# Ledger of designs, part 29: peptides against a protein of PDB entry 1EBD

Target 1, 138 residues: chain A of PDB entry 1EBD
Amino acid sequence: KASYEGKVAAEAIAGHPSAVDYVAIPAVVFSDPECASVGYFEQQAKDEGIDVIAAKFPFAANGRALALNDTDGFLKLVVRKEDGVIIGAQIIGPNASDMIAELGLAIEAGMTAEDIALTIHAHPTLGEIAMEAAEVAL

## One batch from the design tools (peptide; made by RFdiffusion4, then SolubleMPNN)

Design b1_p12_7_s1 (from b1_p12_7, 6 letters changed)
Fold by OpenDDE base, seed 3:
Structure b1_p12_7_s1 (fold): chain B 138 residues (1-138), chain A 12 residues (1-12)
Amino acid sequence: as target 1 above (138 residues)
Amino acid sequence: ATPRQLARELLA
């Protein structure tokens, strides 16, 4: 967000048309395990009266995480019940800071849990956990 | 719209 806004400001100062235009801003904490979030948290959605499914899948059940001996945490998808649209995602675990980008893209594009569930992910990868969580949401 | 979104709209 800060980098993006900095770019917009620089372009404005240079006399070029520019705008801050974003929907879902990722937030990352580079802790151990890493934490990453984009879009709605489950409770935020509920507080706004959105009926959601919180689909959670643990890294302990992910083949790549097992191979890396790094199985702490989980991925959570926040899915709107009425249409299956993904409105938020949280990851606590290995490589969360990079993995959140797929889910940010999914939210920005208005994708459903089905869209991710039907997307083939390379095996074995940490990223497969997104597909697994999406299947839980179905 | 993505191809999947378009397909979903057409089949809805």
Scores: peptide ipSAE 0.026, ipTM 0.587, DockQ to the pose 0.065
Fold by OpenDDE base, seed 4:
Structure b1_p12_7_s1 (fold): chain B 138 residues (1-138), chain A 12 residues (1-12)
Amino acid sequence: as target 1 above (138 residues)
Amino acid sequence: ATPRQLARELLA
């Protein structure tokens, strides 16, 4: 966030059109396991009166995570029930700090869980867990 | 606006 804000400021100073209009700013904690979040938490959405589906998929069921012997945690998608639009995501697990970017993109683009579910993810990869969670949300 | 664009605006 700070880095992005700095970039926006630099662009503005340079006379380029720029704005901080992002809806999906990631937050990452580089712990073990890593924690990453973008958009709404489930409870935040509920508090705002948004009916959501919380789709959770564990790394223990992910082939790459198993191969790496690093299966702690999960990916959670927060999906607006009305239209299937992804409004939040949380990842606790291996490479969460990098994997959150896919979900950030999805949220910024207004994608649905179906969009991710129908996107081929290489097998076996950690990123495949996003597809699995999206399928849960369908 | 595409459906995706509209959804993005709704999330803002």
Scores: peptide ipSAE 0.023, ipTM 0.558, DockQ to the pose 0.085
Fold by OpenDDE base, seed 2:
Structure b1_p12_7_s1 (fold): chain B 138 residues (1-138), chain A 12 residues (1-12)
Amino acid sequence: as target 1 above (138 residues)
Amino acid sequence: ATPRQLARELLA
């Protein structure tokens, strides 16, 4: 957030049209395993009266995670039931700090679980976990 | 909007 706002400020000073307009701000904890989050948590959505699907996929079921012998954790997608739009994501596991970027993009762009599920991900990669979780949400 | 987004909106 601070880095983004700094860029917007620099662009404004330079005379370029720019505005702070974001839907989702990522949060990362560089623990072992890493933790990352963007958008709504499941309970937050429920508290606001949003009917959601919480789609969870474990690192233990991912080929890259198995190859790395690092299979702790999971990815969770929070998907609005009425239209399948992704409104949140949480990741606990290896490289969560980088993996969260795809989900941040998806939320900002108003993508659905179907959009992620139908996007080809390289094999084998940790990134496939996002695709697998999206398929669970369908 | 992407073609997929447009299709989803038009077919909703």
Scores: peptide ipSAE 0.026, ipTM 0.590, DockQ to the pose 0.068
Fold by OpenDDE base, seed 5:
Parts: structure tokens; sequence; C-alpha cells
Structure b1_p12_7_s1 (fold): chain B 138 residues (1-138), chain A 12 residues (1-12)
């Protein structure tokens, strides 16, 4: 957040139109396994009266995770039922700190679970789990 | 908009 705001300020000083207009701020803990989150948690959405689908996919079912012998954890998408828009994501597992970026982008862009599900992810990769979780949400 | 987003808009 601070880095992004600094970039906006620098662009403004340089005479380029820019504004701070972001919705999702990622949170990362570099533990073992790594933890990452962006947007709504499932319970937060429910507490606000948002009807959501919590689509969860385990790393134990991910080909790259199996190959790495690092299969603890999961990816969870929080998807608004009304329109399929992704409003949150949580990752506990390998590479969570980097993988959260795709989902942050998806949330900021107002993408749906379908958008992610229909995006080809390389096989086998850890990032492929996002596609798998998105398919669960459909 | 992504191609998929655009498609949804056009088909709405």
Amino acid sequence: as target 1 above (138 residues)
Amino acid sequence: ATPRQLARELLA
C-alpha cells in the first residue's frame, strides 16, 4: 500500500494523471506454510450480508505441489453468488505470497470465477490451483 | 475490460 501510494505521488509530481483507487490490499505472512489474503474473508462477507460461495481447493490435489512434496494447505476463493465476482481470496501453502497477486488483480478488475476458470494456467504449476478453485465456484 | 468481460457486456 505504501509503495503504491508512493508511486501515485511520484507520477503526480511528474505531471501524469494518477489517483489512489484500489479496493484490495494484500496481507502476507512469510511463515511455513506461507499465508496470504486479499479482499473479503468468507465470514466477513457473510457478516455484511453478502451471499457468497467459498470455493476451496487443496494443494494436496495440485500436481506441482505433489511434485514438490509440499502439499499442505489450500486456496480459497470468496465469490459473490449474485454475479460470480471474486471478492476475496486466501492462500495457505507454497508460494502463497506470490500467488496472491493474481487474485488481487482479479478482484481489482472485478473478474468472476469464470474469468479465472477460463484462463489457461500452465500445468503443472502451483498457480494452477487458482483455476481449480475457480472451477469449484462455478 | 478483458475479452471475457467484454463478451459478457456485449451479450447482456
Scores: peptide ipSAE 0.025, ipTM 0.588, DockQ to the pose 0.079

Design b1_p12_7_s2 (from b1_p12_7, 5 letters changed)
Fold by OpenDDE base, seed 1:
Structure b1_p12_7_s2 (fold): chain B 138 residues (1-138), chain A 12 residues (1-12)
Amino acid sequence: as target 1 above (138 residues)
Amino acid sequence: KTPVELAKELLA
């Protein structure tokens, strides 16, 4: 966020007006395991009257996580039932700080769980957990 | 509970 705001400011100074448009601002805690979130939490969506599916997949079932012996945690997708659009995601687990970027992109682009489920993820990778969670939402 | 444990509970 700070880096993005700095970029916008620099562009403004250079005579290139730009707006800061925050749709999905990632939040990361570099703990062990790492924590990351973007968009809505499940309860936030419910509190706003959004009917959601919370699709959760554990790192204990991820091949790469198993290979790394780092299987604590999960990925959760918050999917709007009306149209299948991903409106939030949370990750607690290995490489959450980097993995959240894919989901931030998906949310910013208005992608659906189906879009993620149909995206081929390399095997075995930590990232394929996003695909697995998306399949849960279907 | 550690912060991560609390986070897991909140997000479960």
Scores: peptide ipSAE 0.223, ipTM 0.824, DockQ to the pose 0.024
Fold by OpenDDE base, seed 2:
Structure b1_p12_7_s2 (fold): chain B 138 residues (1-138), chain A 12 residues (1-12)
Amino acid sequence: as target 1 above (138 residues)
Amino acid sequence: KTPVELAKELLA
């Protein structure tokens, strides 16, 4: 967030149009396992009257996590039911701090769960967990 | 419970 705001300020000083947009700014805790979040939590969406699908996929079901012997946690997608657009994501697990970037991109771009589910992910990778969670949301 | 365990419960 601070780095993003700094870049916006630098662009403004340089005479380039830019704005601060907080819609898809990630938050990360470098614990063991790591925690990461971007966009809406499920309850936040519900409190605002948004009908959502909460799609969850565990690290224990991922081939790369199993190979690493690091299977604690899950990825959760918050998907708007009306149009399938991803509006939030939370990850608790290994490499969550890096995995959140794909989902930040998806939310910022207004992508759907189908977009992620139909994106080919390398095998075996932790990144496949995002694809699997997106498939759960379909 | 650890903070991570509490977070897991909140987000379950």
Scores: peptide ipSAE 0.222, ipTM 0.824, DockQ to the pose 0.024
Fold by OpenDDE base, seed 3:
Structure b1_p12_7_s2 (fold): chain B 138 residues (1-138), chain A 12 residues (1-12)
Amino acid sequence: as target 1 above (138 residues)
Amino acid sequence: KTPVELAKELLA
């Protein structure tokens, strides 16, 4: 966000003003384990009257996480029940800061849990956890 | 309680 705002400011100074457009802005905390979020939190969706499925999958059940001996945490998908569209995602665990980008893309594209569940992820990878969580939502 | 522990509780 700050980086994007900086670019907009630089362009404005150069005489080419641009707008800051906030859609699905990821939030990351580089802790150990890392924390990342994009889109709706489960409670935010509920507070707005959206009926959601909170699909959670633990890193303790992910093959790559086990191989790395880094299994603390989970991935959560917030899925709208009406149409299965992913409207939010949170990750606490290894590589969360990078993994959140896939889910940000999915949200921006209006993808469903089924879309991710049917997407083949390389094995073994941390990214497979997104597929596993998507399957939980089905 | 660490910040990450709090986050896990909020997101559980």
Scores: peptide ipSAE 0.208, ipTM 0.816, DockQ to the pose 0.026
Fold by OpenDDE base, seed 5:
Structure b1_p12_7_s2 (fold): chain B 138 residues (1-138), chain A 12 residues (1-12)
Amino acid sequence: as target 1 above (138 residues)
Amino acid sequence: KTPVELAKELLA
């Protein structure tokens, strides 16, 4: 957030005014396993009256995680039922701090679970878990 | 519980 705001400010000073207008700010904890979140948590959405699908996929079922012998945790997508739009994501597991970026992009762009499910992810990769979770949400 | 264990439970 601070880096983004700094870039916006620099661009404005350089004669290219931009506004800080983002929906999702990621939160990361560099623990072992790593924790990352962006957008709504499931309960937050429910508390706001949003009908959601919480689609969860475990790293224990991910080929790359198995190959790395690092299978603790899961990825969860919070998907709005009315239109299938991803409004939140949480990752507890290997490389969560980097993997959250894809989901942050998806949320900012208003993408659906179907969009991610139909996006080819390299096999085997940790990032493939996002596609798997998206398929669960369909 | 470790913080990560707690997080997993809260987010499960």
Scores: peptide ipSAE 0.218, ipTM 0.818, DockQ to the pose 0.024

Design b1_p12_7_s3 (from b1_p12_7, 6 letters changed)
Fold by OpenDDE base, seed 2:
Structure b1_p12_7_s3 (fold): chain B 138 residues (1-138), chain A 12 residues (1-12)
Amino acid sequence: as target 1 above (138 residues)
Amino acid sequence: MTPRQLARALLA
């Protein structure tokens, strides 16, 4: 957030037409385990009257998380039911701070759960958890 | 419509 707003401010000071435009802002807590979120929470979407699928995949089911002996947590996708568009994500687990960037891009690009589920992830990686959570949403 | 959705619509 602040770095992006600083860029927009610098462009505006330089006399360039610049505005803050964002659909999603990632939030990260560098705890152990890491916590990351972008876009809607499931309850927030429901409170706004958006019908959503909340798909969860646990780190304990991922081969890379098992190999790291770091299996605590999950990825949750918040998918709008009418069109399958990913409108939010939450990650608790190893590397959540970096993994959230893919889901932030997916939200900004208006990608569906199907777009992520059909994206080939490298094996074995923690990134496969995004694919697996997207498959749960289908 | 994503690039993948477009590709699917062209292959259907």
Scores: peptide ipSAE 0.020, ipTM 0.564, DockQ to the pose 0.060
Fold by OpenDDE base, seed 4:
Structure b1_p12_7_s3 (fold): chain B 138 residues (1-138), chain A 12 residues (1-12)
Amino acid sequence: as target 1 above (138 residues)
Amino acid sequence: MTPRQLARALLA
């Protein structure tokens, strides 16, 4: 957040058209397990009248998480039901702080759950959980 | 429309 706002401010000072867009700003808590979020929470989307699919996949089913013996938590996608667009994501688990960047990019680019589900992830990886959660949303 | 989005639309 602050680094992005600093860039927008510098661009505006330089006379470039720049605006703050908060849609895909990630938030991270470096706890154990790590917690990361970007875009809408499911309840927030519902409170705003957005019909959503909340697709959740557990790290307990991820092959890399099993190999690391670190299986606590899940990835959750918040998908707008009308068009399949990913509007939010939450990760609680191993490497959540880094993996949230993929989902931040997906939201910024207006990608659907199908775009993630059809993206080949390396096996076995923690990041594969994004693909698995996207398949649950279809 | 990306090449992938186009390919998907042609397969649907």
Scores: peptide ipSAE 0.018, ipTM 0.553, DockQ to the pose 0.056
Fold by OpenDDE base, seed 3:
Structure b1_p12_7_s3 (fold): chain B 138 residues (1-138), chain A 12 residues (1-12)
Amino acid sequence: as target 1 above (138 residues)
Amino acid sequence: MTPRQLARALLA
């Protein structure tokens, strides 16, 4: 957030057309486990009258998380029901801070849960949980 | 529309 706003401010000072876009700004808490989010929370979407699927997959079912003995938490996708578009994501678990970037890109690109579910992830990785959560949304 | 969404729309 602040680094991006600093760039926008510098561009505006230089006389370039620049605006702050907040559609997919990631937020990270470097706790144990890590917490990361981007876009809508499920409740926020509902409060705004958006009909959503909250697809959740646990790290306890991910092969890489099992191999690391770090299985606490989950990935949650917030998927708009009308078109299958991913409008938000939350990760609590191993490497959440880095993994949120894929889901941020998916939101910015207007990707569907099917786009993620049909994306081949490297095996075994923590990132496969995004594919597995997307399959739950279908 | 993603490149994949476009490809689906062209193949439907």
Scores: peptide ipSAE 0.019, ipTM 0.554, DockQ to the pose 0.065
Fold by OpenDDE base, seed 1:
Structure b1_p12_7_s3 (fold): chain B 138 residues (1-138), chain A 12 residues (1-12)
Amino acid sequence: as target 1 above (138 residues)
Amino acid sequence: MTPRQLARALLA
């Protein structure tokens, strides 16, 4: 957030047409396990009257998390029901801080759960959990 | 619009 706002401010000072668009700002807590979020939480979407699917997949079912013996937590997608667009994501678990970037890009690009579910992830990886959670949303 | 979104829009 602050680094991006600083860039937009510098571009505006330089006379470039720069606007802040806050579609997908990631937030990370570097705890153990890591916590990451981008876009809407399920409750926030509901409070705004957005009908959503909350698709959750646990790291305890991910092949890479099992191989690492680090299976605590989950990925959750917040998917708008009307069009299948991903509007939020939350990760608690291994490598959540880096994995949130894929979901931030998906939200920024207006991708659907089907776009993620049909994206081939490398096997075995922690990143497969995004595909697995997207399949739960279909 | 992603390539897949475009494909959906063309097949609808």
Scores: peptide ipSAE 0.019, ipTM 0.555, DockQ to the pose 0.066

Design b1_p12_7_s4 (from b1_p12_7, 7 letters changed)
Fold by OpenDDE base, seed 4:
Structure b1_p12_7_s4 (fold): chain B 138 residues (1-138), chain A 12 residues (1-12)
Amino acid sequence: as target 1 above (138 residues)
Amino acid sequence: ATPVERARALLA
């Protein structure tokens, strides 16, 4: 967030059109396993009266994670039930700090779980877990 | 277009 805001400020100073108008800001903890989050947590959505599907998929079922012998954790998508729009995501596991970017993009673009599910992900990859979780949400 | 939108277009 701070880095992005700095970039926006620099662009404004340079006279380029720019605005801070993001819907979701990623948060990352570089622990072992890494933790990353963007958008709503499930409970936050519920507290605000949003009916959500929490779609969870474990790294223990991910081919790349198995190959790396690094299978702790999961990916969770928080999906608004009424329209399938992704409003949040959490990842605990290998390379969560990088993987969260796909989901941040999805949220900012107003994508649905189906959009992610229908996006071809390379096999086997850690990122494939996003597709698997999206399929759970359908 | 999103993947869903493209899929719908293919089936239209």
Scores: peptide ipSAE 0.080, ipTM 0.661, DockQ to the pose 0.060
Fold by OpenDDE base, seed 1:
Structure b1_p12_7_s4 (fold): chain B 138 residues (1-138), chain A 12 residues (1-12)
Amino acid sequence: as target 1 above (138 residues)
Amino acid sequence: ATPVERARALLA
């Protein structure tokens, strides 16, 4: 966020059209395991009256995580029940800081859980966990 | 368009 705001400010100073219009701002903690979040948490959505599905998939069931012997944590998708649109995601586990980008993109693009479930992910990869969680939401 | 939207369009 700070980096993006700096970019917008620099462009404005240079006389180029630019705007800050945030939809999904990622938050990352580089702990062990890493933590990453974008969009709504489940309870935040519920507090705002949004009916959601929380779809969770553990790294312990991910082939690449098993191969790496790094299986702590999970990925959670927060999906709006009305239309299946992804409105939030949380990751605790290996490579969470990078993996959150796919989900940020999905939220910004207004994608559904089905969109991610039907997107082919390479096997075996940590990124497959997004597809697995999306399938849980279906 | 999302992947599902594209697929749905192909099946329409």
Scores: peptide ipSAE 0.035, ipTM 0.594, DockQ to the pose 0.062
Fold by OpenDDE base, seed 3:
Structure b1_p12_7_s4 (fold): chain B 138 residues (1-138), chain A 12 residues (1-12)
Amino acid sequence: as target 1 above (138 residues)
Amino acid sequence: ATPVERARALLA
């Protein structure tokens, strides 16, 4: 967010029209394990009256995580029940800070859990956990 | 188009 705002400011100083307009802002904590979030948390959606499915998959069941001996945590998808659209995602675990980008893109594109579930992910990778969580949501 | 939308188009 700050980096994006800096770019806008630089463009304004250079005399170019620019605006800060963001929708789904990722939040990352570079702890061990890493934490990352984008879009709605489950409770936020419920508080707004959105009926959601919270689909959770553990890194302990991910092949790459096992190979890396780094299996703490999980990925959670927040899926709107009405149409299956992904409206939020949280990751606690290995490489969460980078993995959140796929889900940010999915949310901004209006993708469904089915879209993610049917997207082939390389094997073995940490990213497969997004596909697994999406399958849980179906 | 999403992957599912493209898949449906291919199978139509």
Scores: peptide ipSAE 0.031, ipTM 0.612, DockQ to the pose 0.056
Fold by OpenDDE base, seed 2:
Structure b1_p12_7_s4 (fold): chain B 138 residues (1-138), chain A 12 residues (1-12)
Amino acid sequence: as target 1 above (138 residues)
Amino acid sequence: ATPVERARALLA
């Protein structure tokens, strides 16, 4: 967030129009395991009266995570029930700081869980966890 | 278009 705001400021100084108006701003904690989040948490959505599906998939069920012997954690998708649109995501696990980018893009683009589920992910990768979680939400 | 939208268009 701070880095992006800095970029916007630099563009403004250069005389270019720019704005910070995004729905999905990622937050990352570089702990062990890493933590990453973007968009709504499940409880936040519920507090606002949004009916959601919380779809969770564990790293322990992912082939790449098993191969790396690093299976702690999970990925959670927060999906609006009305239309299947992804409105939030949380990741606890290896490479969470990088994995969150795909989901940030999906949220900003207004994609559904089905969109992610039907996107081919390379095998074996940690990225497949996003696809698996999306499939859970279907 | 999203992947689903593209897929639906192909099947239309």
Scores: peptide ipSAE 0.110, ipTM 0.708, DockQ to the pose 0.059

Design b1_p12_8_s1 (from b1_p12_8, 7 letters changed)
Fold by OpenDDE base, seed 3:
Structure b1_p12_8_s1 (fold): chain B 138 residues (1-138), chain A 12 residues (1-12)
Amino acid sequence: as target 1 above (138 residues)
Amino acid sequence: ADSGKAEAILAG
């Protein structure tokens, strides 16, 4: 138990996320726009030999972002092609610091892009962009 | 409001 916890902490600090060992610790920067990340970046996955889909959707196409007049940025999902499992996510835009939690949960649970795409999101919300990006990955 | 610069910061 203690050994596993130490390994998880060390891997997270070193920036080496693992979908198998469930080490999806979010990173957040409260800038304007906000920035958030969890799991793999696209290039990190490629460097490890993982074939991925990078599915991107802009806040400029999100109804809530338009209503708030805050449309800079995007959400990106990093999806493993073999099985459609989400292994990473990046958000630049409004409320990124809170929105990253849904995707952290999805990664830890081993969910696919299809799982997110088929999950009903309230309309209009910023969080709806996760569903839109998941649909791009299908 | 510069998403390009923000992406660079996020990626480290």
Scores: peptide ipSAE 0.041, ipTM 0.716, DockQ to the pose 0.026
Fold by OpenDDE base, seed 4:
Structure b1_p12_8_s1 (fold): chain B 138 residues (1-138), chain A 12 residues (1-12)
Amino acid sequence: as target 1 above (138 residues)
Amino acid sequence: ADSGKAEAILAG
Protein backbone atom coordinates (compact mmCIF):
# COMPACT_ATOMS: atom_id res chain seq x y z
CA LYS B 1 0.00 0.00 0.00
CA ALA B 2 2.61 2.54 1.03
CA SER B 3 4.78 1.71 -1.96
CA TYR B 4 1.86 1.98 -4.34
CA GLU B 5 0.66 5.23 -2.80
CA GLY B 6 4.17 6.59 -3.17
CA LYS B 7 4.19 5.66 -6.83
CA VAL B 8 0.82 7.32 -7.40
CA ALA B 9 2.04 10.45 -5.67
CA ALA B 10 5.20 10.53 -7.76
CA GLU B 11 3.20 10.13 -10.96
CA ALA B 12 0.83 12.91 -9.91
CA ILE B 13 3.76 15.23 -9.22
CA ALA B 14 5.13 14.37 -12.65
CA GLY B 15 1.81 15.41 -14.22
CA HIS B 16 0.49 11.94 -15.01
CA PRO B 17 -3.06 10.97 -14.14
CA SER B 18 -3.13 8.30 -11.48
CA ALA B 19 -5.54 6.95 -8.91
CA VAL B 20 -5.44 4.75 -5.84
CA ASP B 21 -8.09 2.05 -5.86
CA TYR B 22 -8.15 0.67 -2.34
CA VAL B 23 -10.35 -2.24 -3.38
CA ALA B 24 -7.43 -3.86 -5.19
CA ILE B 25 -4.67 -3.03 -2.70
CA PRO B 26 -3.49 -6.11 -0.83
CA ALA B 27 -2.79 -6.29 2.87
CA VAL B 28 -0.22 -8.79 4.09
CA VAL B 29 0.87 -9.94 7.53
CA PHE B 30 4.02 -12.04 7.53
CA SER B 31 2.97 -14.17 10.46
CA ASP B 32 2.91 -17.93 10.80
CA PRO B 33 0.70 -18.73 9.06
CA GLU B 34 0.95 -15.82 6.65
CA CYS B 35 -2.17 -13.74 6.17
CA ALA B 36 -3.17 -11.84 3.07
CA SER B 37 -6.29 -10.02 1.96
CA VAL B 38 -7.46 -8.04 -1.04
CA GLY B 39 -10.82 -6.45 -1.73
CA TYR B 40 -13.92 -7.12 0.31
CA PHE B 41 -14.28 -9.29 3.31
CA GLU B 42 -17.52 -11.24 3.28
CA GLN B 43 -19.03 -9.20 6.09
CA GLN B 44 -18.02 -5.89 4.49
CA ALA B 45 -19.81 -6.89 1.32
CA LYS B 46 -22.90 -7.91 3.26
CA ASP B 47 -22.87 -4.66 5.23
CA GLU B 48 -22.94 -2.78 1.93
CA GLY B 49 -25.87 -4.84 0.70
CA ILE B 50 -23.89 -6.94 -1.77
CA ASP B 51 -25.16 -10.49 -2.11
CA VAL B 52 -22.08 -12.70 -2.06
CA ILE B 53 -20.90 -16.26 -2.15
CA ALA B 54 -18.04 -17.03 0.22
CA ALA B 55 -16.11 -19.91 -1.29
CA LYS B 56 -13.58 -21.49 1.04
CA PHE B 57 -10.99 -24.16 0.31
CA PRO B 58 -8.58 -25.54 2.92
CA PHE B 59 -4.84 -25.97 2.48
CA ALA B 60 -5.29 -29.39 4.09
CA ALA B 61 -6.78 -30.47 0.75
CA ASN B 62 -3.98 -28.94 -1.35
CA GLY B 63 -1.36 -31.35 -2.68
CA ARG B 64 1.56 -28.94 -2.43
CA ALA B 65 0.62 -27.89 1.10
CA LEU B 66 0.56 -31.56 2.07
CA ALA B 67 3.98 -32.10 0.51
CA LEU B 68 5.31 -29.12 2.45
CA ASN B 69 3.70 -30.37 5.67
CA ASP B 70 2.14 -26.91 5.99
CA THR B 71 -1.61 -27.35 5.72
CA ASP B 72 -2.94 -24.81 8.18
CA GLY B 73 -5.46 -22.32 6.88
CA PHE B 74 -7.50 -21.70 3.79
CA LEU B 75 -8.26 -19.51 0.83
CA LYS B 76 -11.59 -17.68 0.74
CA LEU B 77 -13.07 -16.00 -2.32
CA VAL B 78 -15.80 -13.40 -1.96
CA VAL B 79 -17.87 -13.57 -5.13
CA ARG B 80 -20.73 -11.29 -6.10
CA LYS B 81 -23.74 -13.52 -6.76
CA GLU B 82 -25.34 -11.44 -9.50
CA ASP B 83 -22.49 -11.83 -11.98
CA GLY B 84 -19.90 -14.13 -10.41
CA VAL B 85 -17.30 -11.36 -10.20
CA ILE B 86 -14.64 -11.77 -7.55
CA ILE B 87 -14.70 -8.77 -5.23
CA GLY B 88 -12.48 -10.03 -2.42
CA ALA B 89 -10.12 -12.73 -1.27
CA GLN B 90 -8.45 -13.81 1.94
CA ILE B 91 -5.61 -16.29 2.33
CA ILE B 92 -4.31 -17.72 5.55
CA GLY B 93 -1.57 -20.24 4.94
CA PRO B 94 1.70 -20.97 3.18
CA ASN B 95 2.87 -18.36 0.69
CA ALA B 96 -0.25 -16.22 1.19
CA SER B 97 1.84 -13.07 0.68
CA ASP B 98 2.68 -14.07 -2.89
CA MET B 99 -0.50 -15.93 -3.78
CA ILE B 100 -2.67 -12.89 -3.10
CA ALA B 101 -1.27 -11.22 -6.23
CA GLU B 102 -3.20 -13.52 -8.58
CA LEU B 103 -6.41 -12.63 -6.83
CA GLY B 104 -5.56 -8.94 -6.75
CA LEU B 105 -5.12 -9.13 -10.51
CA ALA B 106 -8.42 -10.94 -10.90
CA ILE B 107 -10.28 -8.37 -8.81
CA GLU B 108 -8.66 -5.41 -10.56
CA ALA B 109 -9.57 -6.88 -13.95
CA GLY B 110 -13.16 -7.65 -12.94
CA MET B 111 -12.75 -11.39 -13.46
CA THR B 112 -15.23 -14.02 -12.37
CA ALA B 113 -14.80 -17.15 -10.33
CA GLU B 114 -15.34 -19.02 -13.60
CA ASP B 115 -12.35 -17.25 -15.14
CA ILE B 116 -10.10 -18.58 -12.38
CA ALA B 117 -11.73 -22.01 -12.38
CA LEU B 118 -11.05 -22.31 -16.11
CA THR B 119 -7.43 -21.19 -15.73
CA ILE B 120 -5.16 -24.20 -15.54
CA HIS B 121 -2.92 -24.07 -12.50
CA ALA B 122 0.17 -26.25 -12.31
CA HIS B 123 -0.13 -29.40 -10.23
CA PRO B 124 0.84 -29.66 -7.49
CA THR B 125 1.17 -26.01 -6.45
CA LEU B 126 -0.09 -23.84 -3.64
CA GLY B 127 -1.63 -21.55 -6.26
CA GLU B 128 -3.89 -24.39 -7.35
CA ILE B 129 -5.98 -23.64 -4.27
CA ALA B 130 -7.31 -20.51 -5.99
CA MET B 131 -8.71 -22.66 -8.77
CA GLU B 132 -10.23 -25.05 -6.25
CA ALA B 133 -11.89 -22.23 -4.32
CA ALA B 134 -13.18 -20.76 -7.58
CA GLU B 135 -14.77 -24.09 -8.45
CA VAL B 136 -16.54 -24.06 -5.09
CA ALA B 137 -18.05 -20.69 -6.01
CA LEU B 138 -19.61 -22.00 -9.25
CA ALA A 1 -1.19 -23.10 14.12
CA ASP A 2 -4.36 -21.09 14.79
CA SER A 3 -6.11 -20.08 11.59
CA GLY A 4 -9.08 -18.74 13.55
CA LYS A 5 -6.90 -16.23 15.33
CA ALA A 6 -5.22 -15.35 12.06
CA GLU A 7 -8.58 -14.68 10.43
CA ALA A 8 -9.55 -12.36 13.26
CA ILE A 9 -6.29 -10.44 12.91
CA LEU A 10 -6.71 -10.17 9.16
CA ALA A 11 -10.27 -8.92 9.45
CA GLY A 12 -9.37 -6.34 12.12
Scores: peptide ipSAE 0.039, ipTM 0.712, DockQ to the pose 0.026
Fold by OpenDDE base, seed 1:
Structure b1_p12_8_s1 (fold): chain B 138 residues (1-138), chain A 12 residues (1-12)
Amino acid sequence: as target 1 above (138 residues)
Amino acid sequence: ADSGKAEAILAG
């Protein structure tokens, strides 16, 4: 966010029209395991009266995580039931700080769980867990 | 580590 805002400001100063417009801001904690979040938490959505599916998939069931012997945690998608749009995601586990970017992109673009589920992810990869969680939401 | 505790912290 701060870096993006700085870039917008620099571009404006340079005479290039630019604006800050985003739906979701990622939050990352570089702990062990790493933690990352973007968009709604499940309870936040519920508090706003949004009917959601919380689709959770564990790293213990991810082939790459198993191969890396780093299986603690999970990925959670918060999916709006009305239209299947992903409105939030949380990742606790290996490479969460980088993996959150895919979900940030998906949320910002208004993608659905189906969109992620139908996106081919390389096997075996940590990122594949996003596809698995998306399938849970279907 | 404790993923449950991490989730609680992340959720704030």
Scores: peptide ipSAE 0.043, ipTM 0.722, DockQ to the pose 0.026
Fold by OpenDDE base, seed 2:
Structure b1_p12_8_s1 (fold): chain B 138 residues (1-138), chain A 12 residues (1-12)
Amino acid sequence: as target 1 above (138 residues)
Amino acid sequence: ADSGKAEAILAG
């Protein structure tokens, strides 16, 4: 967020039209395990009257996480039931800070859980967990 | 090691 705001400011100073857009701003904590979030949390969606599916998949079931001996945590997708659109994602686990970018892209593009489930992820990778969580949401 | 605590931190 701060880097994005800085870029917008730099563009404005350079004489280029720009605006700050706060759609799907990621939040990252570089702890152990790493934590990352983008879009809605499940309870936030419920509080706004959005009927959602919260699809959770653990790193303990991910082949790459097992190979790395780093299996704490999970990935959670928050999916709107009406149309299957992904409206939020949370990751606690290995490489969460980088993995959140795929899900931020998916949310910005208005992708569904089906879109992610049908996207082949390389095996074995940490990113494969996004596909697994999307399958849970179907 | 406690993902529950991590989730609470993430949620704010």
Scores: peptide ipSAE 0.040, ipTM 0.709, DockQ to the pose 0.026

